# Ledger of designs, part 136: peptides against a protein of PDB entry 9IZ0

Target 1, 345 residues: chain A of PDB entry 9IZ0
Amino acid sequence: ITCLGSNGHTYKQLVKGGNDDLRQDAVMEQVFEQVNGFLRSYRKTSQRNLSMRTYKVIPLALKTGVIEWVQDTIPLGEYLDSAHKVYHPKEWSLSTCRKLIAEKQMEDLETRLKVYDLVCRHYRPVFRHFFLESYADPVQWFTTQTNYARSTAVASVLGHVLGLGDRHGQNILIDKTSGEVIHIDLGIAFEQGKKLPVPECVPFRLTRDVVDGMGITGVEGVFRRCMEFTLETLRREEDSLLSVLEVLRYDPLFSWLISPLRRMKKQKMQLENFNQPESGNITTDASRDPKIQRNNVSGESEAERAILKVRQKLSSTLSVEASVGELIRIAQDPSYLALMFCGWS

## One batch from the design tools (peptide; made by RFdiffusion4, then SolubleMPNN)

Design b2_p16_5_s3 (from b2_p16_5, 12 letters changed)
Fold by OpenDDE base, seed 3:
Structure b2_p16_5_s3 (fold): chain B 345 residues (1-345), chain A 16 residues (1-16)
Amino acid sequence: as target 1 above (345 residues)
Amino acid sequence: KKVEELLEKHREALAS
């Protein structure tokens, strides 16, 4: 819909209806707004304008709401698929890569690593071209690439701490004006992605293309330093952050459990993203639902467990530098990326 | 009515 604001401006809005509870997204955006308060209050993060980009979400009713239409954005995965065809027209298609990974999904780690390496050799990173193409002015190029690395660093720390898991390329928007990342569809938080049929194994998305967008320094430049400052801020504000999450423990609108409907939708999205729409009747034989033990874990027990995990991730047992170093290592580890839905780009 | 009030709050929150 398009709404006329009281200021006379027209705002395009996405009305979601059907099976998605936007209350989860709205709560996560509210948590990010609080975290952005902490980032503005701390000198090291404030001086760098570090923030999680947010968008407005208004839940109207059960499974309905209004979402801000984020202007001047493109999904990362849409850009990468298009750019890869332009820059590497002799390499494999995204569908070929997905097919090969899917065909080996049930194989051992050694076989999956061999297939992942094979895919990586035939599908090279291209995301650096986003900045090179979009910004002819060297100052704009440097500024936008810096903004990308900064926003990705904030999103990576928050993604780890709040357990957002691997954000697939359709759930990450790139702002074409600023180079900043915007995370959308926040319906999986607090490590619920580990309960998907293809589990999210990484703390955040740090694939070859995500790194290629950081330019020549990769992770060792602005990205690492901004992760460190963000984590230092979150450790300092641990009690404030935990207090925000404790409010959610008692929020009857927040679900600490992934709904069966959201799980099925994410299952379908994982399957549909592997299968190009070749018109084959994939009879989803719904009968082999792996007996994910319905541990009758009360929503309260999952909330407590989630808050305890956040506290553990904010622990000062390791230095900020050591913690960030380990997170970067794990997020780039081929042994995890080879298990992911799309770990190669 | 309630939807209109929520849409108005949304317009105000996008205009701020």
Scores: peptide ipSAE 0.000, ipTM 0.267, DockQ to the pose 0.018
Fold by OpenDDE base, seed 2:
Structure b2_p16_5_s3 (fold): chain B 345 residues (1-345), chain A 16 residues (1-16)
Amino acid sequence: as target 1 above (345 residues)
Amino acid sequence: KKVEELLEKHREALAS
């Protein structure tokens, strides 16, 4: 849909129909807006314009909503597949890599690590080329790469703290104007990604291509420092952030649990993405929801458990530097990445 | 309606 705003600007909007409950996305975007308030209040984060990029979500019905179309964006996975074919035309296809990882999914960790290493040798990082090819001016190149590293740092800390799942390359958009990341499809939060058929074992996406986009300093430059400043801000605002999450405890529409339908949908998508090129419009037809009797008692206990986990992640027991160092280590650990659906790029 | 009222209540509760 194209809407004319009251400001005279024309906005494209995506009407999403189907089994995705956009209420989850809308609630998470509101949490991000509050966190962006905290980031603006502190000098260390405000001076760097640190923010989680947000988009407007308007849920219209249980299975229908309007999403703001983020203009001038590309999915990270779409760019990486295209760029890999250009810069490494003799390397393996993404489909070949996915197939080899899938064929070994039920094998031991040692076998999975060997296959992951093999895939990594035949599928090299390319995301640095996004900045090099898009920005001919050195100042613009440096600015956009810096914005990428900053936005990725904020998203990484906040994604860990809130336990955001389903962070595959199609759910991460790159803004071609600013270089910033925009996270979409926020309906897997509070570590519910661990309940997927392929469990999520990393705190955030920090694959080789995500790091390659940070340039020559990788994680040791702007990224690490911006993670530290973001975590320092969230630790200071712990009570404010927990109060925001406690409001969600009493929302009868918010789900602290992944729905069985969403789990099955993600399972089906994971299986179909082995056999088809990623260009499929994921129009999953709305087959009839069985009336899942939500036992309310299970929702409150899961909300309490989620809030307790957020508090634990904000603990000052370790320094900010030590906590960020450990998160970066785990997010890059081959022993976790080899277990992921797409941990190599 | 009910979803919008809940989202507005969440916005109000998050803005307070």
Scores: peptide ipSAE 0.000, ipTM 0.313, DockQ to the pose 0.021
Fold by OpenDDE base, seed 4:
Parts: structure tokens; C-alpha cells; sequence
Structure b2_p16_5_s3 (fold): chain B 345 residues (1-345), chain A 16 residues (1-16)
């Protein structure tokens, strides 16, 4: 829909109807706005205009809401698939890569590493071309690439601290005007990504294409420094951040757990991305996964564990530099990326 | 095996 704002401007709005509870996204956007307050209050982050890029979410009902249509954006995964076909037309398709990784999903780490390496050799990074193609002016090119590295750094730290899951290329938008990243579909938080059919093993998305977009300095430039300043800010504001999360503990509308419906939808989407055309009625009787002992862990006990895990991630036991260094290392480690649904791009 | 078969199919499709 198109809405006329009180300021006389017209805004495109996406009406989402479906099984996804937009309340989770709305709450996470509110947490990001609070964190943006902390980033604006701290000299090291404010002087760099560090922020988590947000969008407006208005939940209208349990399954319906209005989302701000972020204008001039493209999903990272959509750009990468298109650019890869242009720059590397003789390399493997994304579907071929996905199929190979999937076919080995149940194999040992050594086999999965071999397949990941094989996929990486036949699907090279292209995301640097986004900036080269989109910005003919060198100043705009440098500014947008810098904004990309900054926004990716903020999103990486905050995504790690809050345990944001489902950070695939369709849930990360690139603003074509600013170069900033916009994270969408925030309904997998507080490490609930580990409960996905393919468990998330990385703290944030730092795949080869995510790094390729940072240019020649890769992670060692603006990205690392902005991660450090962001983490330093969040450590300073630990009590404030925890207080915001404690308010969510008492929100009866907030779910600390991945909904069974969302889990099933993600399972189905992961399986459908494995379009074997074979018409076999795999009645995945979703009823029969026997060993999820539904420990009736009260929603309170999950909230408490989530908040404790946030506190642990903000621990000053390691320096900011050491903590960021370890996060960057883990996020780029083939031993983790080979376990992911799409760790190669 | 299956990875090699997929590599071979991809080589065949690039040779055609």
C-alpha cells in the first residue's frame, strides 16, 4: 500500500499477512533504537555515525502487520545471485552449490569441509562489484563502501550479542543509496537459530561475499574498528541494555522461543530449496521427531537464560580487541561455515 | 561419488 504521511510525503508500505508474528520484529526494532541511543551517546561511535539501520514495523494483529518498505534496497542474496551470473557465468549455479552442501549435511566435518572448499572454488565472491557498479563517483564509492563496512560491523556485534539468527542473504538488505545493511525478519533471536534444522554456528554472517564488499582491506579496515567501538559501547551500556531486555521479559506478547510454526516454515523452506523434482510424498510427519523432550522450560526460564547469555557476551574477561578478533575468526572459520546452509557466499 | 557425478555433469554442460 502507499500511505500519505502527516508530513505530506507518500510512503510505500508492505502489508504482510501470514503466519509470521511481526511483534518479534517490532520488539527487536525497539531494542535496536535503544542501542542506537547508546551508539549516539558514546563519542567513539557517535563521531562515526554508527547505528543499526532500522525499519518501522506496526503489528496490526497476531499474524498481520504493516512493514515500512525500505526504498532503494536489494536483498544481498538477490544481488549476489545476479552478479555471480554476470561475473562468473562459467561457475556453478547457487542451486548446484546448495544441492552439494545439502547432500553432505549429515556427513562428517571433514567431508563437509571438502564440499565447502569445492563449492568455494566454483562460486567466487562478487560483492565488491556492487560498489563498483553502483557508484561511478569515487567519493560516493568510498562513502558507500565505508557505510557498508560500518553498518555491517554494528549489525555483526549487535546480532551476536542479541543472538540474531536466520541471517541469510534474503534477510539482509543493502541500501543502494547509502550502502548500509538493513537486517529484516528478526523473529529468530537469543540463539534460537541453534534450534533450526541446520543449526547456526557462526556469531554473525561474515561470508566471503560479505567480506568482499569491504574492499581491499577486508575485515582489517573500517569493519574491525567499528566492531570494537560498537562492542565497547555495548559493554559500557550493559546495565542499560539488560534493563531493556528485562522489560521484554515481562512483555506477555514477546516470545523468547522460536514458534513451532516458524520452525516448520524454515524447515520447509530449507527442504524446498532442495527441489529434487522427485514427486515422492515425503510425508514429513512433523509429529514424530521423538526426542525433543519438551522440557516445559517455562518462558521465564528461557528469558532468564537469554539475558544471562547476553551478559556473558558483554563480559570484559577478554579485551574488546581480543573479543572482536575471536568473533571475526569464528565467523570466517571454514569449520563453522561448512556447517551452514549457505556459508560460501 | 555423487560430488564427482555432479562435477562431471557440470563439465558436460560446460562442454556443450
Amino acid sequence: as target 1 above (345 residues)
Amino acid sequence: KKVEELLEKHREALAS
Scores: peptide ipSAE 0.000, ipTM 0.317, DockQ to the pose 0.029
Fold by OpenDDE base, seed 5:
Structure b2_p16_5_s3 (fold): chain B 345 residues (1-345), chain A 16 residues (1-16)
Amino acid sequence: as target 1 above (345 residues)
Amino acid sequence: KKVEELLEKHREALAS
């Protein structure tokens, strides 16, 4: 929809209706705003303008709300599919790669690694071209690539700590003006991504194309250092972050679990993305929601487990450098990426 | 050794 603001400006807004609980998105955006406060308070993060990019979410009802349309953005996955057709027209299509990975999804790790390696050889990274195409000025190119690496580092640490799931290329927007990443569809958090039909096995998305966008230094430049500074800030503000999450424990509107309906939607979208390449508007008529008796007692136990996992991820048992080094290693490990829905790009 | 054991425990905690 397009709304006329009281200031005379027109704003595009996305109305989401149905089983995506926009209250989860709104709550996660509030957590990101609080974390952005911490990032502004510390010299190491403030000097680099480190932030999680946020968007406005206005919940209107239990399952309906208005989302700010993020202008001048493109989904990462949309850019990558287009760029692959231009730069590598003789390589495999995204649909061919998806099919081959899907055909082996029930096989052993060795077989899945072999097919993943084969797909990787026939689908090479292209995301560096986003910056090369968009910015003719070398200073603007370097600035936007730096902003991309910085924003990806913040999102990677926060995504790991908060256990953000469903981080596929359609849920990651690239700002065409700044090069920053914007994460959308935040309704899979606190490691509920492990409960998807294809479980998430990586702490955050650090696929070959995500790394290719960082330029020639890959993860060893701005990205690693910005992850370290972000994690250092979150460890210092552990009690403040846990206090925010504890307030959410008592929010009767927040769900610490993936809803069965959201799981079923993601299952259908995964299955349909295997069978049809085209963007079908799935108007799921959600008229018969089974009365899920929210046993309050189960919700509290899950919130407590989620908060405990956040505390464990903020543990100072390892140095910041060692913790970040291990997160980067795991996020790039073929043994995990071969298990993912789309780990090659 | 002690760093490797801590890294292993951290991998286990990330996998779990």
Scores: peptide ipSAE 0.000, ipTM 0.271, DockQ to the pose 0.025

Design b2_p16_5_s4 (from b2_p16_5, 12 letters changed)
Fold by OpenDDE base, seed 3:
Structure b2_p16_5_s4 (fold): chain B 345 residues (1-345), chain A 16 residues (1-16)
Amino acid sequence: as target 1 above (345 residues)
Amino acid sequence: EEVEKLLEEHRKALEE
């Protein structure tokens, strides 16, 4: 829909209907607004303008709502597919890479690592070119690349702490004006992504292209330091953050369980990301109902487990530097990236 | 009515 604001500006909005419960997305955006309050209050994060970029979500009814259309954005995956064709026209297509990974999905880790390495050699990173193409002014180039590394660091810490899953290149927007990342479709939180047919194995997305966008310093520059400051802020505000999550424990509108419909939709999207159909009518006989082990885990028991996991991730047992170092290591580990549907880009 | 109110609240929240 298109709405005319009282300011005379026209706002494009996306109406989602039918099967998407936007209440979870709206709640996660409210959690990010609270976290942004903590980031503004703490000197080390406020001096760097660290924030999670948010978008407006209004749930209107069960499975219906209005989402802000974030202007001047592009999905990361859309940019990367287009840029890869320009900069590496002799390398493999994204469809070829996806096919090879999918064909080996059921193989052992050693075979999957060999295929992942082969794909990586035939599909090189290109995301550095986003900044070089988009910003002719060197100051604007450096500023936007810095904003990208900062926003990616905040989103990576929050993604890990809140267990945001399914953070693929279509669920990450790049703001073409600021270079900041916007995470959309927050329908999987608190590690519910680990229950998907292709489980979430990494704490956040830190693929070769995500790193290539950080420039010559990669993860060792602005990104690592901003992750450290963000995690330090969240550890200081642990009780405040947990209090916000405890309110959600008792919110009847928040589903701590992934709905069967949402699980099926995400499963279908994961499978479609592996299988770009050539135009064959594959009637996927959906008759293999994977026995939904309805572990009768009450929504309350899942909420308690989720809050306990957030507390564990905020533990001061390791230094901030050691914790961030381990998260960066795991997020870049080929043994996890080879298990993803698109870990190479 | 409730939908119109929510749309108006959303419109205001995009103008702030």
Scores: peptide ipSAE 0.000, ipTM 0.236, DockQ to the pose 0.019
Fold by OpenDDE base, seed 4:
Structure b2_p16_5_s4 (fold): chain B 345 residues (1-345), chain A 16 residues (1-16)
Amino acid sequence: as target 1 above (345 residues)
Amino acid sequence: EEVEKLLEEHRKALEE
C-alpha cells in the first residue's frame, strides 16, 4: 500500500498477513532505537554515525501488521544469486551448493568440512561487485563501502548480543543508496536460532561474501574497529540495555520463545529450498515431531536466561579487542560455517 | 571418495 504521511510525502508500506507475529519485530526495532540512542550519546560511535538501521513495524493483529517498505533495497541473497551468475557463470548454482550441503547435513564434522570446502571452491565470493557496479564515482564507492562495513559491524555486535537468529541472505537487505545493511524478520532472537532444525552456530553472519563487500581490508579495516566501538558502547550502557530488556520481560505480548508455527515454517522453507520439484511423492509425514519433553520452563525462566545471556555477552572479562577478535574468528570459522544452511556466501 | 562421486554426478548434470 502507499500511505500519505502527515508531511505530505507518500510512503510505500508492506502489509504482512499470515502466520508471522510482527510483535517480535516491533519490539526488536524498539530495542534497536534505544541502542541507537546509546550509539549517538557515545563520542566514539557518534563521530562515526554508527547506528542499526531500523524500519517501522506496526502490528495490527496477532498475525497482521504494516511494515515500512524500505525503498531502494535488495536482499543480500538476491544480489548474490544474480551476481554469481554474471561473474562466475561456470561455477555451481546456488541450488547445487544447497543440495550438497543438505545431503551431508547428518554426516560428521569432517565430511561436512570437506563438502563446505568443495562448495567454497565452486562458489566464489562476488559481493565486492555490488559496490563496483552501483557506484561509478570513487567517492560514492568508498563512502558506500564504508557505510556497509560500519552498518555490518553494528548489526554484528547487536545480532550477537541480542542473539538474533535466522540471519540468511533474504533477511539482510542492502540499501542501494547508502550501502547500509537492514536486518529484517527479527522474530528469532535471544539465541532461539539454536532451536532451528539447522542450529545457528555463528554469533552473526560473516560469510565470505559478507567479508568480500568490505573490500581489500576485509574484516581488519573499518569493520573490526566499528565492532570494537559498538561493543564498548554497549558495555558502557549495559544497565540501560538490561533495563530495556527487563521491561520486555513483563510485556505479556512479547514471546521469548520461538513459536512452534514459526519453527515449522522455517523447517518447511529449509526443506523446500532442498526440494527442487522432482515429482517424487515423498510424503514426509511431518507428524513425527519427536516429543521434545516440554519441560514447563515458564516463559519467565526463559526471559531470565535470555537477559542473563545478554549480560554474559557484555562481560568485561576480556578486552573489547579480544572479545571482537574472538567473535570475528568464530563467525568465519569453517567448523561452524560448514554446519550452517548457507555458510559459504 | 563419496564426495568425489557426488562431484562427478554433479559435473555430469552440469554437462547435460
Scores: peptide ipSAE 0.011, ipTM 0.414, DockQ to the pose 0.032
Fold by OpenDDE base, seed 2:
Structure b2_p16_5_s4 (fold): chain B 345 residues (1-345), chain A 16 residues (1-16)
Amino acid sequence: as target 1 above (345 residues)
Amino acid sequence: EEVEKLLEEHRKALEE
């Protein structure tokens, strides 16, 4: 839909229909707006314009809402599939890589590591080319690559702290104007990604292509320092962040648990994506939601547990540098990435 | 309507 704003500008909006509960996305965007307030208040983050990129989500009904259309964006996974075919036409297809990982999904870690290494040798990173192709001016190139590393650092810290899941290449948009990342489909949070059929084992997405986009320094320099400044800000504002999350505890619309239906939908999408190229066809299958009586007692206990985990992740037991160093290590560890649906790209 | 009201109440409570 195209809407005329009160300012006389036309805005494209995506009407999302079907089984997607946009209430979870709207609540997470509100949490990100509050965190952006903390990032603006702290000198080290404010001086670097560190923020989580947000988008407006307006739920209209239980299964329908309006999402702001983020103009001039591309899904990371869409760019990477296209660029890999251009720069590495003799390497394996994404479908071949997915098939090999899937065929070994039930095998031991040693076998999965061997297959992951084999896939990595036949599917090399290309995301540096996004910046080299899009920006002919060296100053624009450096600025956009810096913005990418900064926004990825903020999203990585915040995604870890809030336990944001389902961070596949279609749920991460790249802004072609700024180089910043935009995270979408926020309905798997507070470590509920560990309850998926393929459990999430990494704190955030830091695959070889995500690192390749940071340029010659990789995770060192801009990315690491911006993670440190972001974590320092969140530790300083711990009580403020926890107060924001306590409001969600009393929200009857917010779900601290992944719904069985959402789990089944993500499971089907994972299985179907083995047989089809990732055409971003959100198949809105109109399955009737059985009235699952939300046992209120289970929601409150999960909210309390989620808040306690957030507090634990903000603990000052380790230095900011040590905590960030460990997060970066775990996010790049082949022993975790080999267990993921798409840990190689 | 009721859902939109609850979301607006929640938004206000996050801005306070």
Scores: peptide ipSAE 0.000, ipTM 0.215, DockQ to the pose 0.022
Fold by OpenDDE base, seed 5:
Structure b2_p16_5_s4 (fold): chain B 345 residues (1-345), chain A 16 residues (1-16)
Amino acid sequence: as target 1 above (345 residues)
Amino acid sequence: EEVEKLLEEHRKALEE
């Protein structure tokens, strides 16, 4: 929808209805704004302008609302598919790679690792080209690549701490002006991604292309240091962050569990991607809403468990450097990446 | 050794 504002400007807005709980997106955006307050308050993060990029979500009713259209963005997955065809026209198609991983999804780890390695040899990273193509000026190139590495670091730490799932290439936008990442569709949080048919087993998305966008230093430059500063800030503000999450425990509109309808939609998409090329218009007829018996007691127990897991992830038992080092290792480990959904690579 | 044990405990806590 395009709306005319009271200021005479036209704004593009996305109206979502039916299956996505926009209240969960709105709540996560509120948590991100609080975290952005913490990041602005600490010298180490403030001096680097570290923030989670946010977008406006206005819930209008149960499962309906208006989302801000993030202007001047492209989905990461859309760029990567187009760029790979240009830069590596002799390599395998994304559809071929996804098919090979999918065909082996029920096999043992050793077989899945062999297929993942084979796919990696026939589908090379290209995301470095986004910055090289878009920014002819060396200062703009360096600035935007730095902003990308910084925003990816913040999103990676915060995504791990809050247990954000469903971080596929269509749910990560790139701002073409700043190089920053914008995470959308926040309806899988607090490790509910582990409850998907193919469990999410990495703390955040750190695929080969995500690393390729960081330039020659990869993870060992701006990215690692910005993850460390972000985690240091979140550990200092643990009680403040947990207090924000405790307010959500009492929100009767917030769901700490993945919606059964959303889970079924993701299951269906994961199964349909085995059989057909992307026909985009799945109008799922929403007419059979099974009476979700909201057992309030089950919601409180899941909220308490989620808050406990957040506290555990903020533990100071390990140094910030050791914790970040391990998170980066796991997020890049082929033994975890080979277990992911075929659309993850 | 102690650092490796703590890293392995942290890895397990990320998997659970």
Scores: peptide ipSAE 0.000, ipTM 0.266, DockQ to the pose 0.025

